# Designs tried in a protein design run: peptides against a protein of PDB entry 1IK9. Part 258

Target 1, 211 residues: chain A of PDB entry 1IK9
Amino acid sequence: MERKISRIHLVSEPSITHFLQVSWEKTLESGFVITLTDGHSAWTGTVSESEISQEADDMAMEKGKYVGELRKALLSGAGPADVYTFNFSKESCYFFFEKNLKDVSFRLGSFNLEKVENPAEVIRELICYCLDTIAENQAKNEHLQKENERLLRDWNDVQGRFEKCVSAKEALETDLYKRFILVLNEKKTKIRSLHNKLLNAAQEREKDIKQ
Target 2, 207 residues: chain A of PDB entry 1IK9 as posed
Amino acid sequence: MERKISRIHLVSEPSITHFLQVSWEKTLESGFVITLTDGHSAWTGTVSESEISQEADDMAMEKGKYVGELRKALLSADVYTFNFSKESAYFFFEKNLKDVSFRLGSFNLEKVENPAEVIRELIAYALDTIAENQAKNEHLQKENERLLRDWNDVQGRFEKAVSAKEALETDLYKRFILVLNEKKTKIRSLHNKLLNAAQEREKDIKQ
Target 3, 195 residues: chain B of PDB entry 1IK9 as posed
Amino acid sequence: MERKISRIHLVSEPSITHFLQVSWEKTLESGFVITLTDGHSAWTGTVSESEISQEADDMAMEKGKYVGELRKALLSVYTFNFSKESAYFFFEKNLKDVSFRLGSFNLEKVENPAEVIRELIAYALDTIAENQAKNEHLQKENERLLRDWNDVQGRFEKAVSAKEALETDLYKRFILVLNEKKTKIRSLHNKLLNA

## One batch from the design tools (peptide; made by RFdiffusion4, then SolubleMPNN)

Design b2_p30_5_s4
Fold by OpenDDE base, seed 1:
Structure b2_p30_5_s4 (fold): chain B 211 residues (1-211), chain C 211 residues (1-211), chain A 30 residues (1-30)
Amino acid sequence: as target 1 above (211 residues)
Amino acid sequence: as target 1 above (211 residues)
Amino acid sequence: SKLEELEKKKKEEIEKLEKEFEEKEKEFEK
């Protein structure tokens, strides 16, 4: 089961934060359980896939689009721009929410909730779920942090090896050129010496022919 | 202000999870506010630095060691091994906790709490703090995940450059050697040719002298 | 690691090429 808890403000009680829990299996489209609490009382209701389909049809909205709006309304809270307005009557246990656009407000959905007999149990379970979620996210954060530190070390090691390889390449190239120049100069000197010996031998022959 | 919420079990009510909130400034040693809730009622008490010092003295324990035990007891919950036992009387509002070792159990601390008049407000604030902590930890997780993906890309890029540099070094070395061998062979051929010319010239001179 | 194996292999290849070069230099001095 997937679960999301959000804080909402009710139009009837705007000064006190309420908490909206939505629980579902895989997709919100398949139905969900909605729980509302003010930290003292709790109310719950089950919304079926058929009710979601009926609400989409009544709104003349494509089901996937409607479910997308439900997801934004119920799983994100009111959001920073009060795009969604929540209403609840404690007397009737009737919950409804509206989408507010610039020039148009419309009811997005409505549900009948039932007052929970033991709200403390629901509240304790909600807090337990929050604490479990915190612990799981902390463990994930610590793991990701350690992995980040590992990756940074590994990057520095490869970077240092790369720089050493570049320097070693340049050093090798320079050494090979130096050795090459030395050997070439030796061979040039030997060629010059042999040419001079040939010139001298030719000049000596020309002297011997001239008696 | 730093805050930790933990789940605990009370010896008097072992079947229902209680929540222990501890709030402090920088260090638990400087004093703390303790809040206990069962999801219906809440109790709060303030523990001063002087009371912590007095409890450490009464226990004949070094203050830093005592604060270390307080931190384990109050910020970690009971833990998996029931090393810490929590007791609370709703009638007296007396909270005390014990450390259980293999052969020794001792009272670690005791506090007088006061029943909160509006427990719903305390519970709502506690849930808000949990939701804020979840949101902050999620944002941190998403950031660390993106950073990990960046570091992994950067590592792969450096690794790919390193491999290319190694291959380029080998290619350059091979090309330099090929060019060097070509030039050297040309010089060797010229030296051999000049030596043969010198030998022929010497042999011709020796013929001319014998004539 | 795969990197250490690559470095080792490359080092061995370089040392081999250096030795082949020194041998060719000695043949050239001859």
Scores: peptide ipSAE 0.019, ipTM 0.798, DockQ to the pose 0.038; fails the geometry check
Fold by OpenDDE base, seed 2:
Structure b2_p30_5_s4 (fold): chain B 211 residues (1-211), chain C 211 residues (1-211), chain A 30 residues (1-30)
Amino acid sequence: as target 1 above (211 residues)
Amino acid sequence: as target 1 above (211 residues)
Amino acid sequence: SKLEELEKKKKEEIEKLEKEFEEKEKEFEK
């Protein structure tokens, strides 16, 4: 089962923060359980897949688009933009919500809720779920932090190896050139010496011809 | 202000999960506000720095060690090891907790609480804090995940540069050796040619002398 | 994780390339 708790404001009680819990299996399309609480009283209703399909048809909306609007209204919490308005009558236990567009407000859905006999159980379970979610998210954050620290160490190690490789390349190039110059100079000196010997031999031969 | 909410079990009501909220400024040593709730009723008390110091003295415990035990008892939640036992009387509003060691249980602290007139406000604020904490931790988790993905990309980039550096070193070495061999062979050929010219000149001179 | 496997493979590849580089350096010094 999946669950989302959101903070909402009711038109009937705008000074009191209410909490909307939605619970479902796999997809919101398959139906859901909705629970409303003010921290003292709680109200619960079950919405079936057939009711979701009927509300989509009544609105002349494609089912996937309608479920997408339900997800935004019921799971996102009222973002600071008053795009969704929530209404609840404690007398009739009738809950409905509207989507507000620039020139038009329209009812997006309506549910009959039942007053919970023991609201403290629902509130305790809701707080337990929040605390469990906090603990899970803290453990995930600690794990991700340790992974980031590991990745940073590994990056520094590869960076250090890369810098050593660059320096070693430059050192190797310099050494190769030095060795080449030494051997080349030896061969150049030997060529010069052999040329001088040839010149001397030619001069001696020219002297021997001149007796 | 710092705050921690924990799930606890009372000896008087072991079947009902209670929630313990502790709020403090900077350090628990400076005093704290304690709130207990069962999801229907709430009780609050304020513990001063002087009371914390007095309880440490009465236990003959060093203040920093005592505050460390308070932190474990009141902020950690009861871990699965029953090291801390919580007691509360709804009649007297007296809250006390014990540390259980292998052969000895001793009272670690006691507080007089006052019943909150509007527990729904305390419960709503507690749920709001849980939801805000979940949202903050989710945002931190998403940030850490994006940083992890960035660090992995950066690591891959440095690794790819390192591999290119190694390959470029090998290619440079091979090119330098090829160039060296070419020039060296040219000089060796020139030396051989000059030696042959010297030998021929010497043989011609020996012929001219015999002539 | 897929990440840890990629890191392990790349670490092994780095260590191999470093060793090949050191061997070539030694051949050139000779």
Scores: peptide ipSAE 0.017, ipTM 0.799, DockQ to the pose 0.020; fails the geometry check
Fold by OpenDDE base, seed 4:
Structure b2_p30_5_s4 (fold): chain B 211 residues (1-211), chain C 211 residues (1-211), chain A 30 residues (1-30)
Amino acid sequence: as target 1 above (211 residues)
Amino acid sequence: as target 1 above (211 residues)
Amino acid sequence: SKLEELEKKKKEEIEKLEKEFEEKEKEFEK
């Protein structure tokens, strides 16, 4: 089961933060349980897949698009742009919400809720879920932090080895060229010396033939 | 202000999860506000630095050690080892907790609480704090995840460059040696050829003199 | 590590090439 808690403001009680819990199994399209609370009273309703399909059809909206709007309205919390307006009657237990566009507001959905007999249990369970989520997120955060520190060490080690390898390549190339030039110059000098000796021997032989 | 919410079980109501909120400015030693709730009623008390000091003295415990025990009892939540037992009287509004050691239990602290007139406001604020903490931790987790993905990419890039650099070093070294050996062998062959020519010229001159 | 094995293999290849070079230099002085 997936669960999302968001804070909302009701048009009837704008000074009192309400909490909207939505719970569903796999997809919001398959139906969901909605719970509204003000921290004293709670109201719960179940929305079936058939009701979601019927509301999409009644709106002449494609089901996937409608479920996408439900997800934005019910799971996002009140973002800073009051795109969604929430209404609830404690008397009728009727919950409805509207999408506010620039020129037009329209009802996006409506649900019949039931007043919970023991709201304290719902509130305790909601707080437990929040505390469990905090603990889970903290454990994930600590794990990710340790992984980041490991990755940084590994990166620094490879970077340092890379820089040493580049420098060692340049040093080796320079050293090999220097050694090569030295040996080559020695061999060139020996070739020149042998050529001069050969020329001198030829000149001496030509002198000996000329008596 | 720092804040910690933990779930506790009261000896008087072990089936009903209670929530213990502790709030403090800088250090728990400077005093704290304690709030107890069952999701319906709430009770709050303020513990001063002087009361903490007095309780430490009454226990003949060093203040830092006593504050360390308070931190474990009040901020850790009930760990799986029931080292701490919590008691509350709704009639007297007296909250006390004991440390359970293998052979001895002793009272660690006791606080007078006051019943909150509007518990719904305290509960709403507590849920708001939990939701804000969840959102903050989620944002931190998303940031750390993106950073991990960045570090992994950067590591793979450096590793790939390092492997290329090492391979390029070997290829260069092998090519330089091959070229050097070729040039060196040419020079050796030329030196040998010149030496043989010099020896032949010397032998011919020695024949001409004997003739 | 795979990197240490690569570095070790590279060091051994360099030392081998240096030794082959020194041996060929000695054959050249003969």
Scores: peptide ipSAE 0.027, ipTM 0.796, DockQ to the pose 0.040; fails the geometry check
Fold by OpenDDE base, seed 3:
Structure b2_p30_5_s4 (fold): chain B 211 residues (1-211), chain C 211 residues (1-211), chain A 30 residues (1-30)
Amino acid sequence: as target 1 above (211 residues)
Amino acid sequence: as target 1 above (211 residues)
Amino acid sequence: SKLEELEKKKKEEIEKLEKEFEEKEKEFEK
């Protein structure tokens, strides 16, 4: 079961924050349970998939688009732009909400709620859910923080190894060139020595032939 | 201001989850506001630094140790080990809690609370705080997730560069050795050729002298 | 990035060393 609690403002009671809980199975389209509370009283209603379909049809709206609007209205709360306005009559237990566009407001949905006999139980359960969600999110934050610290250590380790590899490549190249030059110079000296011996031997032979 | 909300079970009402809110400035030692609610009624009391000191003195406990016990009792909730038991009389508005050790229970603290006239306001504010905390924790989770994804990309980039550096070092070493061997072999061949020319010249001279 | 600048500098240093080596090799073939 998925659940979202949002703060809403009722047009009838704009100074009192209300809490709108929506609970659903997998998709909001399959139906949902709506609970409204002011921290003293609570009201609950169940909205079926058929009611959602009927509201979409009555609005001449495609069902997926309608469910998308329901999701924005009910799960996001009244967002900072007051695009959705909420109305509730405590007398009729009639809950309805409107989408406010630039030049036109229209009713997006309406539900009959029932007053909960024991609102304290619903409120306690709502607070329990909030506290559980806080604990879960804290555990996730601690996990992500530890993972972040691990990744940073691993990055620094590889970076340090990379810098050492670059330096080791340069050191190797320098060492190989120095060794090469030494051996090469030794061979050059030997070649020059042998060439001089050949020239001397040839000059001695030319002297011996000239007697 | 720091705040913690915890679930507690009252000895008098073990089937009804109560919520204990503690609010303090910087340190619990400086005093705190305690609020108890069952989702219908609320009770609040202010505990001063002097009262905390007096309770520590009455218990013959070092203040830092006492505040440490208060923190465990009041901020951790009744933890899974039921080390702390909470009592509240709705009649006297007297709140007290005990630490349960293996063989002995002792009263750790006691506070007179006052019944809140408008519990709905306190409950709404408590729910608002929970929802704000959820939103803050979600934003932190999203930030940490994005940071972890960044660090993972950066790690993979450096790792790939490191592997290329290792391969480039090995390739350089192999290339330098191959070039070195080629030049060295050429010089060795020239030395051998010059030695053979010297030997032949010496043999020809010995023939000319015997002729 | 600083790393790309370092890689570029290292590549330029390697190419310079290779040229100096080829020049010394040509001085070795006289």
Scores: peptide ipSAE 0.019, ipTM 0.792, DockQ to the pose 0.041; fails the geometry check

Design b2_p30_7_s2 (from b2_p30_7, 20 letters changed)
Fold by OpenDDE base, seed 2:
Structure b2_p30_7_s2 (fold): chain B 211 residues (1-211), chain C 211 residues (1-211), chain A 30 residues (1-30)
Amino acid sequence: as target 1 above (211 residues)
Amino acid sequence: as target 1 above (211 residues)
Amino acid sequence: EIEKELEEEKKEEEEFEKELKALEEREKEL
């Protein structure tokens, strides 16, 4: 089961934050349980897949698009843009919500809720779920932080090895060229010395032929 | 102001989860506000720095050690080890808690609480704080996850550059040695050729002198 | 003949000096 809790404001009680809990299995399209609370009273309703399909048809909206609007309205809470307006009658237990666009306001959905006999149990369970979610998210944050610190150490190690490899490559090239020039100059000096000896031997032979 | 909410079990109501909120400025030693709720009723008390100091003295405990025990009892909730036992009388509004060790049980602290007139406001504010904490922790988790993905990409880039640098160093060394051997062998062949020419010239001169 | 061989060898030595100088210039660029 998946769950989302959001804060909303009701048109009838704009100064009192209400909490909207939605619970579903795998997909919101398969139906959901909606719970409303003001921290004292609670109201619950079950919405079936057939009701979701009928509301989509009544709106002349494609089912996937309608479920997408339900997800934004019921799971996001009232974002600062007042795009979704929530209405609830404590007398009739009738909950409905509207989508407000620039030039168009339309009812997105409506549900009959039932007043919960023991609202304290619903409120305790809601707070327990929030505390469990906080603990799970804190454990994930601590794990991700440790992993970031590990990855940063590993990056610094490889970066330092890379810089040493670049410097060692340049030093190797320079050392090999210096060694080569030394050996080459030694061989060049030996060639010049042998050439001079050949020239001298040829000149001496020309002198010996000339008696 | 700092805040922590924990779930606890009261000895008088072991089947009903209670919530303990503690709020303080900078350090728990400077005093704190304690709030208890069962999801229907709420009770609040203020504990001063002077009361904390007096409780430490009455226990013959060093103040920093006493505050350390308060932090474990009031901020950690009941861990699975039942090390802290919580008691509350709804009649007297007297809250006290004990530390249980293997062979020693002792009272760690006690507070007079006052019943809150509008518990729904306290419960709504508590749920709001939980939802805000969830949203903040989710945003931190998403940021840390993106940063982990960035660090992993950067590590893979540097690792790939390092491996290329190692291979390029080995290739450079091999190429330079091959080029040097070619030139060196050419000069060595020239030295051998000049030596043979000198030997031949000397042998011819010895023949011409005998002739 | 010997003069011709010496002239060829002098050309090879001049080419070798150019190669050596090119290697020395590359060493100075590093």
Scores: peptide ipSAE 0.017, ipTM 0.802, DockQ to the pose 0.032
Fold by OpenDDE base, seed 5:
Structure b2_p30_7_s2 (fold): chain B 211 residues (1-211), chain C 211 residues (1-211), chain A 30 residues (1-30)
Amino acid sequence: as target 1 above (211 residues)
Amino acid sequence: as target 1 above (211 residues)
Amino acid sequence: EIEKELEEEKKEEEEFEKELKALEEREKEL
């Protein structure tokens, strides 16, 4: 089961933060359980897949789009732009929420909730879930941090090897050229020496012919 | 202000999870605010630096060690080994906790709490803090994940450059040797040709002398 | 004189051949 808790403000009680818990299996489309609390009282309702389908039809909205709007409203709370307005009557246990557009506000959904007999249990379970989620997220953060530190070490190691490889390539080229120039200069000197010997031998032969 | 919420079990109410909130400035040694709740009622007390010092002295424990034990008891709850036992009387508002060792249990601390008049506000604030902590930890997780993905790309890029550098070094060495061998073979052929010309010139001179 | 110089040059050519062969062997090992 997946769960999301968000804080909401009710139009009737804007000074009292309420908490909206939504619980579902795999997808919100298959239905969900909604729980509302003010930290003292709690109210719960179950919304079936058939009710979601009926509300989508009544709104003349495509089901996937409707579920997408439900997800935004119920899982993100009001959001940073107050796009959703939440209403609840403690007397009627009627919960409804509106989407506020620039020129038009419309009811996005409505649910009949039931007052929970033992709200403390629901609140304790909600706090437990929050604490579990914190612990899981902390463990994930510590794991990701250790992995980052590993990846950074591995990057530094390869970078250092790469820089050494570049320097070693340049050094190799320089060394090979120096060695080659030395050997080539020796052979050039030998060729020059042999040419001079041939010139001398030819001059001596010209002298011997001239007696 | 730093805060930690933990779940605890009271000896008097082992079936009801309680929540222990501890709030402090910089260090637990400077004092802390303790809040206990069962999700319906709440109790709060303030522990001063002087009270911590006095309890350490009364226990004949070094202050830093005592604060270390307080931190383990109050910030981790019972922990996985039930090393700490928590006791609270709703009638007396007396909270005390014991450290359980194999052969000895001893009282680690005790606090007089006061019943909160508006427990719902304390509970709402506690839930808000949990939700804020979840959101902050999620944002940190997303950041660390993106950083991991970046570091992995950067590692792959440098690794690929390194492998290319190694291959290019080997190819450079091979190419330079081939070029050098070609030039040296040309010079060797020239030296041999010049030697043969010198030998022929010497043989012709020997013929001219015999003539 | 010329014969001695030719013998010395032949030795230098043999040393050059050894050096060239060592370069060729190193090329084959790469």
Scores: peptide ipSAE 0.017, ipTM 0.802, DockQ to the pose 0.032
Fold by OpenDDE base, seed 4:
Structure b2_p30_7_s2 (fold): chain B 211 residues (1-211), chain C 211 residues (1-211), chain A 30 residues (1-30)
Amino acid sequence: as target 1 above (211 residues)
Amino acid sequence: as target 1 above (211 residues)
Amino acid sequence: EIEKELEEEKKEEEEFEKELKALEEREKEL
């Protein structure tokens, strides 16, 4: 079961924050339970998949698009853009909400709610859910923080090894070339010396033949 | 201002969860506001630094140790170890809590609370605080998750570069040695050839002299 | 003189053969 609690403002009571809880199984499209509270009273209604489908049809809206609008209206809370207006009559227990566009306002949906006999239980459960969610999110945050610290250490260790490897490669190349040049120069000098000795020996032999 | 909300069970009403809110400035030692609610009624009291000091003195406990116990009792929630027992009289508005040790139970503290005239406002504010805390923790989680993903990519990139650098270093060393050995062997062969020519020239000259 | 120089060159060639052999051994260790 998924749940979302949002703050909303009712047109009839703009001075007091209301809380809108929506609970559903797997998908919002399959139906949901809606609970409204002002922190003293609570009202609950169940919306079926058939009702969602009927509302979409009555609006001449594609079901997926309609459910997308329901999700924005009911789960996002009142974002700073007053795109959704919420209305509730405590007398009729009728909840409805409108989408406000620049030039057009229209009713997006409406639900009959029932007044909860024990609102304190609903409120306690709602607070419990909030506290559980806080604890879970804190545990996730602590885990992610520790993992970030681990990853940062591991990155620094590999980076330091990489820099040492680059430097060692350049040093190796330079050292090997220097050593090789030295040995080659010694061999070139030896070859030149031996050539000169051969030339001298040939010149001496030519002198000895000429007496 | 810091705040902590905890679930507690009252000895008088063990079947219903109560919520204990503690709010303080900078340190719990400087005093705090305590609010108790059952989701219908609320009770609030203010505890001053002087009252905390007096309670510590009356208990013959060092103030820092006493505040440490207050923090565990009032901020941790009832952990699974029933170390702290909470009592509240709705008639007297007297809240007290005990520390239960294996062989000793003692009163840790007591507060006079006042019944809140508008408990719905306190409950709404409490729910608002929970929702704000959830939103903040979610934003932190999303940030930490994105940062973890970044760090993991960066680690993989450096690791792959490091492995390539190691392989390139080994390949360079092997290639340079092979090339050097080839050139050195060519030079050795040339030196040996020149020596043999010199030896032959010397032997021919010695024959010509004996001749 | 030439014989002495040839003997010195033979020693240098033996040293160079040792150096080459050491390089070849290092090539085998790689």
Scores: peptide ipSAE 0.017, ipTM 0.802, DockQ to the pose 0.032; fails the geometry check
Fold by OpenDDE base, seed 3:
Structure b2_p30_7_s2 (fold): chain B 211 residues (1-211), chain C 211 residues (1-211), chain A 30 residues (1-30)
Amino acid sequence: as target 1 above (211 residues)
Amino acid sequence: as target 1 above (211 residues)
Amino acid sequence: EIEKELEEEKKEEEEFEKELKALEEREKEL
C-alpha cells in the first residue's frame, strides 16, 4: 500500500489546516481510500476504480489524464499556486475539489466521506506514519551521507594516484632520454675517433707508396 | 528552536500510543516545553533550567549526566528495550517517567502538565511539523542522491584516466627502450665496421713492409 | 629485461673499448 498525507485548505474553513491522506495499491487508478482530518474529527471514504472511471467519463476526460489530475490534486498537496480548491461539508460529509485554471474552474472530483467514530485512532495512526516516514528518511540520509563520504575519499585517492602517475610518466621520459643521450654521445665520439684513425692510416700508406 | 516528537506508551494506557513532543533552545539543559497527546487531548508543560537543576540535585546526580538521561528518555522515544517507563495521570495532569535498570527502577523526572484547551491546534501543528520534516528530509535525500551520482561519475572519469595513464607510462617505457636499442645497434655495427677496416689496413701495411 | 640488455650493452662497450685500446697500442709500435 502506498500512502500520502498532504495539507489542504478548505474553502469553508480557510483558517484551519486540514490533512488529506490518500492510500492506494500500486496506482491511484485502482481506487484509493481518502481520509480527511482537522486534528479533532476525521472523515474517511473509499473510492473504487469504477467511480474513478465514471468520473472520468462524466468529465469526458481520458482516464489516464483524469488520474493524472487526481494525483496532482490529492497527492501533491495544495501547491503554492492554489490550482486546486478543496471543499468539504461537515453536514453532508461531501468532499469535492476543483481545478482552477486561468479562465475556468471545474469540479475535478467528489466523494462522500463518513465521519470516523474514533478520530483519535486515525490521528494517532497518521502521526505514527509520519514518524515512521521521518525515521526511514533519516536512515536513508545517513546512508547516503556515508556513501558520499566514501565516494569522496575514493575520488581523492584515485586523483592523488593519477597525479603521481602523470608526474612519474614525465619523470620516466626525462630520465630515459638523459640516459640515452649519454650513451649515444659516447658511441658518436668512438665512431669519430675510429674514422680519424682510418684517415690517418690511409694517408700514411699513400706516403709509403710514393720512393 | 529544536524539536523532537516521540512515541511513548503510558503505564495507565498501554494500548494507546501517545506522542511526546519536546521543544528546546540549543540544549535540553536550558529548559524545554513538553507536550503530550493521544490524538484527541493534549497537555503541555514548561520545564525550566532551574527545575532541571533541582531534579538533578534531588537525585544526587551530576547535571550533565541527568540531562543525558533526560535526552535519552524524552528525545529517543521509548526504545525497544523499555528502559524508560512513562506515567501520566489525566486527573492530576502529573507526568512522570522512570528509568528501569536490571535490578532497580527509579523516577527520573516529573512534570505538571496543563490540559490544552484547543488540542486540535496542537495536533495540527504537530502534523504540520512532521510533514515539514518529511519534506526537508526528502529534499536532503534528493540532493545527496544527485551528489552521490555526481561523485560516482567523477570517480569513474578519474579512474579511467588513471588506467590510461598507467598504460601510457608502460607503453612509453617500452617504446623508448625499443627505439634506443635500434639506434645503439646501428652505432655498434658502425663501430665494428670501422674497427675491421682498421685491422685490414694494418695487415696490408705489414705485408707491404715485408715485401 | 631492458635494464639487463642495457647492462649487457655496457659490458660489450667496455670490451670494445679494451679491444680498441689494444689496437691503439699496437699502432704505436711500427
Scores: peptide ipSAE 0.019, ipTM 0.800, DockQ to the pose 0.289; fails the geometry check

